# Ledger of designs, part 196: peptides against a protein of PDB entry 2Q3Z

Target 1, 272 residues: chain A of PDB entry 2Q3Z
Amino acid sequence: YVLTQQGFIYQGSAKFIKNIPWNFGQFEDGILDICLILLDVNPKFLKNAGRDCSRRSSPVYVGRVVSGMVNCNDDQGVLLGRWDNNYGDGVSPMSWIGSVDILRRWKNHGCQRVKYGQCWVFAAVACTVLRCLGIPTRVVTNYNSAHDQNSNLLIEYFRNEFGEIQGDKSEMIWNFHCWVESWMTRPDLQPGYEGWQALDPTPQEKSEGTYCCGPVPVRAIKEGDLSTKYDAPFVFAEVNADVVDWIQQDDGSVHKSINRSLIVGLKISTKS
Target 2, 254 residues: chain A of PDB entry 2Q3Z as posed
Amino acid sequence: YVLTQQGFIYQGSAKFIKNIPWNFGQFQDGILDICLILLDVNPKFLKNAGRDCSRRSSPVYVGRVGSGMVNCNDDQGVLLGRWDNNYGDGVSPMSWIGSVDILRRWKNHGCQRVKYGQCWVFAAVACTVLRCLGIPTRVVTNYNSAHDSNLLIEYFRNSEMIWNFHCWVESWMTRPDLQPGYEGWQALDPTPQEKSEGTYCCGPVPVRAIKEGDLSTKYDAPFVFAEVNADVVDWIQKSINRSLIVGLKISTKS

## One batch from the design tools (peptide; made by RFdiffusion4, then SolubleMPNN)

Design b2_p29_2_s1 (from b2_p29_2, 15 letters changed)
Fold by OpenDDE base, seed 1:
Structure b2_p29_2_s1 (fold): chain B 272 residues (1-272), chain A 29 residues (1-29)
Amino acid sequence: as target 1 above (272 residues)
Amino acid sequence: NDLLEEALGKRFFEIHELKDENRTILVKS
């Protein structure tokens, strides 16, 4: 989880899992320097360099910083997310084959945001950076599955017989979502929460004012300890939410769409 | 669970006009 430079990123859907090869390349020339630059341009460093540097001995702190800096939201972070299939002014998220090119582009262009990323790209870059900084890290992919029976929360959408969403609600569903898990101690928490910590660099929600997420103990999520910092409720929802797509017929009857019902919870991680 | 509901609500903060291979959008036609 720290030495492997080549791996796979799992993608697709719960029923059709696929993977792509990915070059994490944490030991390639110049990558460490780029990771250090990433730390040196983070908002906390810019605000108070001494304080930031004094906290870099903490994987918890560094993980949180990296989570925020892999995305360009709120800062000079690495990647700009885009999900609308309009990538003509950049690189399609689906075109990336490794973190090294992304990081080099970022650095070589004066730490300008790289266009574009999606969840697996964010996660993979975060994985590279964290590994480079000596934090054992793996990419995690979570799928939505209609056959998953281990959900704790239900999100409901209603459609008519033609598949049109009813009401004023408009949402989106991830076929899959990627983040990272990093191995670290948690001296800031009660004993027992050491080990894998979830971090999500995809900009989805602001945590303490910054688009970042975690670290939160995987154990806490498994045990339902939502009081555990950081961002336990959010991460819990990422892995336990059930999305149900209801079809309402003209007669007022409602039934679940098997094809559109998604249960969050099928999680896999990189093996190497 | 209020915390979970809030978290889920915040997760789906963006509405996209187009569907890609990695996402299913739930929007009005």
Scores: peptide ipSAE 0.017, ipTM 0.474, DockQ to the pose 0.052; fails the geometry check
Fold by OpenDDE base, seed 4:
Structure b2_p29_2_s1 (fold): chain B 272 residues (1-272), chain A 29 residues (1-29)
Amino acid sequence: as target 1 above (272 residues)
Amino acid sequence: NDLLEEALGKRFFEIHELKDENRTILVKS
């Protein structure tokens, strides 16, 4: 989880799992220096360098900083996300084959945001940085599944008889989503939450004013302890939600679309 | 692009605001 430089990122869907090769390259020449620059340009360092540096001994703190700095939202972070298939002024997210080129481009252009990333790109770069900093980290892919019935959270949306969504279309569920898990002790929490911690560098929602997510104990998410910092409710929704597709007919009747029902929570972790 | 289609595969859902100390999330439950 620290020494492996070559790996795979899982993509596709629960029914059709795919993967792509990825060069994490955390030990390639100059990459450690770039990771240190990433820390030195983070908002917390710029606000109070002494305080930021004093906290870098904590993988919890560093993990949270990296989660925020891998995306360029609200800071001089690495990647700009884009999902509209208009990538002509940059590099398509689908074109990347490793983290090294991304990090070098970012640094060589004066920490200017690299265009463009999507979830697996964000996750892969975060994985590289965290591994480079000595934090055991793996990429995780979460899929939708129709077979899991153990979720405690219910996500619902409604369609008409023509399959058109009737509610708010601002939120979406992906066929897959990627983030990272890092191994940490959690002295800031009650005993028992050491181990894998989820971190999500894809800019989705703000946490304490910054587009970052985690670390939150994977155990807490599995046990439904939503009081555990950081961002337990958000991560819980990513991995433990039932997605119910309701169909409303013209007569006003509503029924569950069994064939289109999804369960969030099928995870695949990168093996060492 | 097959990978793009896989990445862009999505479903929309109705949202409600759920607040905690650190984050606002959108979920329908």
Scores: peptide ipSAE 0.016, ipTM 0.509, DockQ to the pose 0.133
Fold by OpenDDE base, seed 3:
Structure b2_p29_2_s1 (fold): chain B 272 residues (1-272), chain A 29 residues (1-29)
Amino acid sequence: as target 1 above (272 residues)
Amino acid sequence: NDLLEEALGKRFFEIHELKDENRTILVKS
């Protein structure tokens, strides 16, 4: 998880799983230096360098910083996300084949945001950075991944009498979503939550005012301990959200139904 | 191009309603 420089990222859908090769390149020349620059331009360092540096021995702290800095939201982060298929003023997210070029572009242009990324690009860059910093990390793909926007652990759809979706389609399920898992101890939590921790660098929801996510113990998510920091409810929803259908009948009545036929979450972890 | 699109699925900017015998799913691709 630290030593492998080349790997695969899983994509596609639950019914049609595919992968792409990716060069993480954590040991290539200059990449470690760029990772250190990333830390040195984070908002916490700019606010209080001494305090930030004193906390860099904690993989929990560093992981959270990296999840926020891989995206350019709120800071001088690495990547700008875009999903509308209009990439003419940058590089299409689908064109990247590794993290090295992205990080070098970011640094060489004065830490200006690189255009553009999507979830697997964010995850892959985060994986590279965390590995550079000595934190065992892997990219994770979750099929049928829910994005809970209102923190109720539900994906809610309104339907007419024919079952057609009505109203706002803001709540969504991705065909796939990527994030990272990092191995670390959790001295800030009760015993037993050491191991794999989920971190999500894709700017989806704010955590404590910043677009970052995690670390949260994978065990906590599996066991349904939503009180565990950081961002357990959000990550839980990505893999376990219930889908609720509000069905309006022809007589004007509304029926609430839990859609049990839709299974949210099918997580695949890489071996390297 | 086509191979890459296939590998990524429909994950772009479109929202699709998928219906099968047992479910209706809203998928943002």
Scores: peptide ipSAE 0.034, ipTM 0.536, DockQ to the pose 0.075; fails the geometry check
Fold by OpenDDE base, seed 5:
Structure b2_p29_2_s1 (fold): chain B 272 residues (1-272), chain A 29 residues (1-29)
Amino acid sequence: as target 1 above (272 residues)
Amino acid sequence: NDLLEEALGKRFFEIHELKDENRTILVKS
């Protein structure tokens, strides 16, 4: 989880799992220097360099900073997200084959945001940076599944009588989503929450005013401890929701689809 | 990557959102 430089990122769907090769390259020449630059341009460093540097011994602190800095939202972060299939003025998220080129481009262009990323690109770059900084990290892919109907939370979507999805496209979940898990102790929490911590660098929602997510103990998510910092309710929702397909008739009546309910929560980690 | 492009053909489905004190939650309780 620290030494492996080449690996695979899982993608596709729960029914059709796919993967792509990825060069994390955390030990390639100059990459450590770029990771240190990333820390030195973060908003907390710019606000108070001494305080920021004093906290860099904490993987909890560093993890949260990296989660925010891998995306360019609210700061001089690495990647700009885009999902509208209009990538002509940059690089398609689907074209990247490793983190090294992305990080080098970012640094060489004066820490200007690299166009473009999506979830697996954000996760992979975060994984590279965290590994480079000595934090054991793996990429995680979460899928939706159609087999089971047992979760604490519901995701509901509606179709008309013709099977067309109705609603606001801003309220969507992915067939797959990627983030990272990092191994660290949690002295800021009650005993027992050491181990894998979820971090999500994809800019989805703000946490304490910044587009970042985590670290949150994987154990807390599994046990449903939603009071655990950071962002436990959000991460819990990503992995513990039932998807209900509703059919709305012209008369306004709503019926549950005969189809099996989808489950959010099939998680696969990158193999080292 | 042709395989990735194929996999990304069907990426979305609709959800309801909730909000807590910190961020939006993409589920209904």
Scores: peptide ipSAE 0.017, ipTM 0.545, DockQ to the pose 0.089

Design b2_p29_2_s2 (from b2_p29_2, 18 letters changed)
Fold by OpenDDE base, seed 5:
Structure b2_p29_2_s2 (fold): chain B 272 residues (1-272), chain A 29 residues (1-29)
Amino acid sequence: as target 1 above (272 residues)
Amino acid sequence: NDLLEVALGKRFFEIFELKDETKTTLVKS
């Protein structure tokens, strides 16, 4: 995990799994220095450099910082996300083939956000940074991945009596979503939660006021322990959210439609 | 397959749910 510079990222759909080659390049020239710059421009460092540096020995702390800094939301982070297929003023997320070019562009342009990223790009850059910092990390792909916006562990779909979609449509399911898992001990938790920890650098929901996610023990997610920090309910929902299709009638009556063919969550971890 | 028509990095929920079989239950307000 730490030593591998070349790898694959899984994409496509649950029924048609695909992969792309990716150059993580954590040992290429200057990449470690860029990762250290990333830490030195994070909001916690700017607020209190001494305190931030004293905590960098903790992979829990560093993981959470990296999760927030890989996206440019709220800070001088690396990547700007965009999903509307309008990439003319930057680089299409689909054109990246490695983390090195992204990180070098970010640093060489005075830590200005790089345009553009989507989930696998965010995950891949996070993976590079974490590996560079000595944290064993792998990219994870979750097919039929839910984005729970209102923290109710549901993905709700609203229609009127004519079948027309109603509401904001903010909650949705991705065909696939990528994040990372990092190996670390969790001295901040009860015993038994050491091992793989999920971290999500894609800016989806705020955690404690910042677009970041995790670390949360993979074991906690598997066992349904939603009280476990950080962000267990959100990550749990990504892989386990219930989908509810609501039909509102003009008379005020409501019908719950249960979709039996839709299964949220099919997680695949990269090998090595 | 409808999922094959969804581009990378796109949400598929609306398209998928509109075409999938469902079981309906009346919910009292």
Scores: peptide ipSAE 0.034, ipTM 0.613, DockQ to the pose 0.117; fails the geometry check
Fold by OpenDDE base, seed 2:
Structure b2_p29_2_s2 (fold): chain B 272 residues (1-272), chain A 29 residues (1-29)
Amino acid sequence: as target 1 above (272 residues)
Amino acid sequence: NDLLEVALGKRFFEIFELKDETKTTLVKS
């Protein structure tokens, strides 16, 4: 997971799994330097350089920093996300074939955000950076991935008697979502949580005020230990959220609809 | 349309709901 520079990222849907080739390129010229720049422009470094540097030996710390810095939300991060199919002033997320070009563009333009990314792009860049920094990392794709906005482990939506979705559509399910898993010990947690840790660089929800996510032990998610830092409930919901469909009638009555065919979460870990 | 959204990794709630049936239980609001 450290040595592999090329691989595939899974996309599509649970019913139709697709993949794209991706050049992670963590050993290409200048990439390490760019990763170090990324660390040196992170908010924690700017606040207290000495403290930040002293903590860079911790993959937990570094992982969390990277998850925040891969997106440009809240900082001088690498990528600007966009999902509305309007990419004329940048590069379509679907056009990227590797992390190297993205990172080089970011650095060469004075750490200006690169337009544009979506989940797999964020994940892939994070994977490159983490690998470059010596942290074993893989990209993960989760199909029918829930985005829990209110941290209740539910995806709730309303529709009228005609089937039209009503209200806020922010809590939705992605056909697929990508993040990374990094291998690290967790001395900050109880024993047994070493191993793969989920990190999500796609700006979905804020964690401690910053658009970042993780690291959280994959084991904790599997076992339902939502007390483990970081962001266990959010990651848990991505793979396990229950969906509640409310049908509202004209008289104000509601029907709770249970879709038995809806399965949130089908995680596929990459081999490269 | 649907294929494009799948390719772009967009949220697909509306598309999904069009294909699935649900069981309903009356809940008093």
Scores: peptide ipSAE 0.035, ipTM 0.605, DockQ to the pose 0.111
Fold by OpenDDE base, seed 3:
Formats: sequence, structure tokens, C-alpha cells
Structure b2_p29_2_s2 (fold): chain B 272 residues (1-272), chain A 29 residues (1-29)
Amino acid sequence: as target 1 above (272 residues)
Amino acid sequence: NDLLEVALGKRFFEIFELKDETKTTLVKS
């Protein structure tokens, strides 16, 4: 989880699982220095360098900073996300084969955002950075991953009498989504929540005003403790959300239906 | 061709819409 530099990232769908090779390259020349630059350009450092540096001994603090800095939202972060298949002014997310080129491009262009990333790219870069900083980290893939936008632990769709989804603003379920899990103690929580912590660097929802997510104990998610910081409800929904269909009938009536055929969440953790 | 399209992150229903309409529990309102 720290020493492996090459591995695989799971992609595809629950029905058609596949993987790609990825070079994390955390020990390649200059990569550690780039990771330190990433910390030195984060908003908390720019606001108060002394305070930020004093907290870098905490993997909880560092993990949360990295989650926010891997995406370029809100700050001078590494990657710009794009999902519309229009990548002509950058690099297609599918073209990346490792974290090293991304990080070097970011640094060599004055910490300018790299175009473009999607979830596995964000996760892989975060994994590289966290490993560089000595935090055991793995990439996780979750199939049928829910994106809860209103914090109700439900994914809601409106459907016509034929079952067709209506409206452009339906909540989202990804065919797959990637994030990272990092091993750390949680002295900021009650005993028993040490171990794997989920962190999500893909910009999906804001946490305390910043596009970041976690760390949240995997155990807390498994046990349904949604009071646990950080962002337990959001991460819980990614892997456990219920799907509700609001079905309009021929007579104009609306009926609530619990969708039991769409199972949210199938998580695969990697060793490398 | 579905295998190629699932290489990228997409909404589930963009790929498999209408396939899940049968296994639902209706609640009268």
C-alpha cells in the first residue's frame, strides 16, 4: 500500500468488470518534491503557513488537504474534471497511464491545472500523493455508485407510465466511481474507528465549503454511523443509497416506487 | 459496443435505462 508503484485500477460496470494498468510512481525522481509543493500551495498554507505546517503530522489533516488539492476546484489543484467527451484542448482521461506524467505537468506549468481527469484519474493521483507522504493508500472502485445531491440518502427519479426517466436534473448513479482508502488512526474520534478511511478527490459535493471528501472511517460507513466526520452521509449514500421512483400514471396520479432491481454499491479494493 | 461505452464514467441509466422497471414496490399515495 506504500511500496507498490505499479498496479491496476478497476473500471467498467458491475456486469462487465475490467481494469487498466497504472503507474503510481511514488518513488520516481522528483515526485516527492511535487507532493510537497502541492501542500505548500493549498489554501490553508496560503492563509497561515505556520498553522498548516504544524498540522502536517496528522494524516487526517493531510488526507483532507490532498482530497481537496487533487482537484483544481476552489484552489490551485492538480486536475480539471471533464465528462462530456470533448478533450481536444487537453489530454483525454482515458489516455493517462500513470500519475507521474500528470504531477510533472502540473508542476512544470507553474501548478496550472492539468486537463483532464475523471474519477479514476483523481483517485490514482491522490493515491500517489498520499503514498509519497507515507500514508498507506489504495484505490477503490465502487460499481453503481450513487451521487446523493440533497443528503437524504436516496436517489430519486421521476418516471412516466412507460418507466422512462423524466427531466435532466435527475440524481446520478455512476456505472463506476473511484476514490481512495487510507490507513490511519483517528484520535479525533471515539475509539474503534482507526483503520481504513475513505477519501474522495473527485469534485462532487462541497464539504465545509471545499470540494473535498473525508476522511471517514470505513467501519463507520459499514455500521451506519452517519455522525462520524468527515462526510459520512455522502460516502454512505455512494455505497448504500436506496433508489426511489416517482411514477406518473395515465390518470395523472403519482406513485412512489422503491426500485429493488438497481442495487447501489459494489466495492472492490485493490492491493496495489 | 456497450463495453466500449462503459470505459468512461457515465450515469447508469444512460447505458441500461428501462431494464429495471419490473422489480419495484409500488406505494399508493
Scores: peptide ipSAE 0.030, ipTM 0.574, DockQ to the pose 0.111
Fold by OpenDDE base, seed 4:
Structure b2_p29_2_s2 (fold): chain B 272 residues (1-272), chain A 29 residues (1-29)
Amino acid sequence: as target 1 above (272 residues)
Amino acid sequence: NDLLEVALGKRFFEIFELKDETKTTLVKS
């Protein structure tokens, strides 16, 4: 989880699993230096350098910083996300074959955001950075992955009597979503939550005012302990959200759809 | 801020409807 430079990232759908090769390249020339630059331009460092540096011995702290800095939201982070298939002014997310070129481009252009990324690109770059910093990390793919936008652990869709989805921004379920899991102790939590921790660098929701997510113990998610920091409800929803498909009639009455059933979540982790 | 849209990662219901399926069952992890 630290030494492997080549790997695969799972994509596709639950019924049709695919993968792509990826060069993480954590030991290539200059990559460690770029990872250190990433830490030195993070908002917490800029606000209080001494405090930030004093906390870099904590993989919990560093993991959270990296989660936020891999995306360019709210900071000088690495990647700009884009999902509308308009990539002419940058590089298509589907064109990347490794993390090294992305990180080098970011650094060489004065820490300017690299265009463009999607979930597996964010996850892969985060994996590279965390491995460079000595934190065992793997990429995770979750099929039928939910994006809970209102923190109620539900994915709710509203349809009219004709079956048309209502609302401009319906909550989403992705065919697949990628994030990372890192191995660390959790001295900030009660005993028993050491081990794999989920971190999500794709800018989906803000956590404490920043587009970052985690670390949260995988065990806590599995056991449904949503009180554990960080962002347990959100990560739990990604893999376990209940889906409610409402049909609204003209008289204002609503009922659950009987036309389909959906189960969220099918996680695949990279093996050692 | 960029919002999540549809590309390689696609919304489930759109995919589901195009395939003319009525049920999707998976194993939760």
Scores: peptide ipSAE 0.026, ipTM 0.565, DockQ to the pose 0.101

Design b2_p29_2_s3 (from b2_p29_2, 15 letters changed)
Fold by OpenDDE base, seed 4:
Structure b2_p29_2_s3 (fold): chain B 272 residues (1-272), chain A 29 residues (1-29)
Amino acid sequence: as target 1 above (272 residues)
Amino acid sequence: NDLLEVPLGKRFLEPFELEDDERKLVVLS
């Protein structure tokens, strides 16, 4: 979880699981220095360097900072996300084969955002950074992964009588989504929540004003303890949101679909 | 984008594109 530099990232769909090889490269030349630069340009450091540095002994704090800094939203972070298949002014997310080139490009261009990333790229870079900083970390993939935008633990969409989805399709379910889990103690929580903590560096929702997510105990998610910081409801929804399929009739009536159920969440974690 | 061709995630899947699966945790090597 710290020493391994090469691995696989799982992709595809629940029915057709795929994987790609990935070079995390946390021990390659200069990578640690780049990770330290990442910490030194984070908003918390810029606001109060002494306070930020004093908290870097906490993997909880560092994990949250890294989650925010791997994406370029709200800060001088590493990657710009893009999902519209228009990558001509950068590098296609599908072209990356490792974290090292991404981090070097970021640093060598004055901490300018690297174009472009998607979930597995964000997760992989976060994994590299966290491992580089000595935090045991693994990339995880969740199939049929929900993005709950209104914190109601539901993914709701509407269809007309012909089965056509209506509205702006704001709430979403990914065929797959990647994030990371890091091993740490949680002295900031009640006993029993030590172990794997979920962190999501893909910019999906703001947490305390910043596009970051976690750490939240995997155990808390498993047990449904949504009061546990950080971002338990959001992460819970990624793996356990209920999907409501509404059918709207021409007369204005609505009812829940009685057709095949949509289910969220099939999480794969690496054990090596 | 085709799920078999590219790993691009679909933001909003059409009805019945999701299969009935169990919500579970799987540990792989």
Scores: peptide ipSAE 0.020, ipTM 0.566, DockQ to the pose 0.082
Fold by OpenDDE base, seed 5:
Structure b2_p29_2_s3 (fold): chain B 272 residues (1-272), chain A 29 residues (1-29)
Amino acid sequence: as target 1 above (272 residues)
Amino acid sequence: NDLLEVPLGKRFLEPFELEDDERKLVVLS
């Protein structure tokens, strides 16, 4: 997990799993220095350098910082996300083949955001940075991955009597989503939550005012302990949200569709 | 953050578009 520089990232759909090769390159020349720059431009360092540096011995703290800094939302982070198929002023997310080029571009352009990333790119760069900082990390792919925007653990759709979708369609399910899991102890939690921790650098929802997610114990998600910091409800919903299809009648009444309920979440992790 | 359909990462805007869904952890070597 720390030593592997070449690997694969799983993509596609639950029915048709595919992968792409990826160069993580955490030991390539200059990459460690770039990772240290990333830490030195994070908002917490800029606010109080001494306090930030004193906390860098904690993989929990560092993991959360990296989750926020891999995306450029709210800070001088590495990647700008884009999902509208307009990539002409940058690099298409589908064109990247490794983390090294992305990190070098970011540093060489004065820590300006690199265009563009999507979930697997965010996850891969986070994986490189965390590995470079000595934190065992792997990329995880979750198929049929839910994005719960309103924190109710549900993906809800509303239809009229003709079956037409109503509303802004803010709730969504991805064919796949990628994030990372890092191995660390959790002295800030009750005993037994050491091990793999989920971190999501894709800017989906804000956590404590910043686009970041985790770390949250994978065990807590499996056991349904949603009180566990950080962001347990959100990560839980990604892998276990219930999908509800509502039908609205002319009289204003609503009822659940009798259709088969969609099951969210098929998580794949690799030994890399 | 408006997300749209892309070649490798598709957003599903309607329920029941996916088939053979599972809720499990798979570890690959």
Scores: peptide ipSAE 0.017, ipTM 0.531, DockQ to the pose 0.074; fails the geometry check
Fold by OpenDDE base, seed 1:
Structure b2_p29_2_s3 (fold): chain B 272 residues (1-272), chain A 29 residues (1-29)
Amino acid sequence: as target 1 above (272 residues)
Amino acid sequence: NDLLEVPLGKRFLEPFELEDDERKLVVLS
């Protein structure tokens, strides 16, 4: 997880799993230096360099910083996300084949945001950075990945009698989503939460005012401990949200569909 | 949230696509 420079990122759907090769390249020339620059331009460093540096021995702290800095939201971060298939003024997220070019572009352009990324790109870059910093990290793909925006652990669909989805599709389920898991101890938590920690660098929801996510113990997610910092409810929902399919009748009545079992979450972690 | 499908195939799922799936943790080599 630290030494592997090349790997695969899983994509597609639960029924049709695909993958792409990816060069993480954490040991390529200059990449470590770029990772250090990333730390030195983070908001916490700019606010108090001494405090930030003193905390860099904590993988919990570093992981959270990296989660926020891989996206350019709120800071001088690496990647700008875009999902509308209009990438003419940058690089299509689908075109990247490794983290190295992205990080080099970011640094070489004065830490200007690189256009563009999507979840697997964010995750892959975060994986590279964390590995550079000595934190064992792997990219994770979750199929049927929910995006809970109202923190109720539910994804609600509203349909008319014809089965057509009504209203704003604010909460949806991705065919796949990618984030990273990093191995670390959690001295800030009760015993037993050491091990893999989920971190999500894709700017989805704000955590304590910043587009970042985690670290949260994978064990906490598995056991349903939603009180565990950081962002346990959100990560839990990505893999375990319940889906409610509401049927709206012409008379205005609404009832839950009982004939469908809608299942969220199929997480795939790489062993290498 | 962007609801557009991307060329690589990343998109939001329709509810019917979630039917009969399993929630599992899988570790791949």
Scores: peptide ipSAE 0.370, ipTM 0.736, DockQ to the pose 0.061
Fold by OpenDDE base, seed 2:
Structure b2_p29_2_s3 (fold): chain B 272 residues (1-272), chain A 29 residues (1-29)
Amino acid sequence: as target 1 above (272 residues)
Amino acid sequence: NDLLEVPLGKRFLEPFELEDDERKLVVLS
């Protein structure tokens, strides 16, 4: 989780798992320096350099900073996400083969956001950065991954009487989503939450005003302890959200159906 | 702001595309 520089990122669907090769390249020339630049341009450093630096010994702190800085939302972060298949003014997310080129482009262009990323790109870059900083990290793929936007642990669909989806698709389930898990102690939590911590650098929801996510103990998610910082409800929903169908009749009446057979979440943790 | 289907990339699933797979954790590689 620290030494491996090449690996695979899993994609596709639960039934048809795919993968792509990825060069994490955490030991390649200049990459560590770029990771340090990433820390030095983070909002917390800019606000109070001394305080930020004093906290860099905490993998919890660093993990959260990296989660926020891998995306360019709210800061001088690395990657701009895009999902509309319009990548003519940049690089298609599907074209990347490693983190090194992305990080070098970011640094060489004055910490200008790199176009473009999607979840696996965000996760892979985060994995590289965290590994560079000495934090054991792996990329995780979750199939049928829920994006809960209103923190109710539900994915809600509205349908007409014919079963046709109505309205926007703000709350959604992705065929797959990628994030990272990092190994760390959690002295800020009760005993027993050391181990793998989920971190999600894809800008999905804001956490404490910033597009970042985690770290949250994987154990807390498994045990349903949603009170644990950071962002336990969101991560829990990604892997455990229930799907609710709201069926609107022509008379305006609405019926709720909870479909327990629609299972969210099949998480694949990687060793590479 | 639109999320569209991207070939070989992340895409939105319609409810009918969800499968009855049980929630589980698998370690690969």
Scores: peptide ipSAE 0.024, ipTM 0.544, DockQ to the pose 0.054

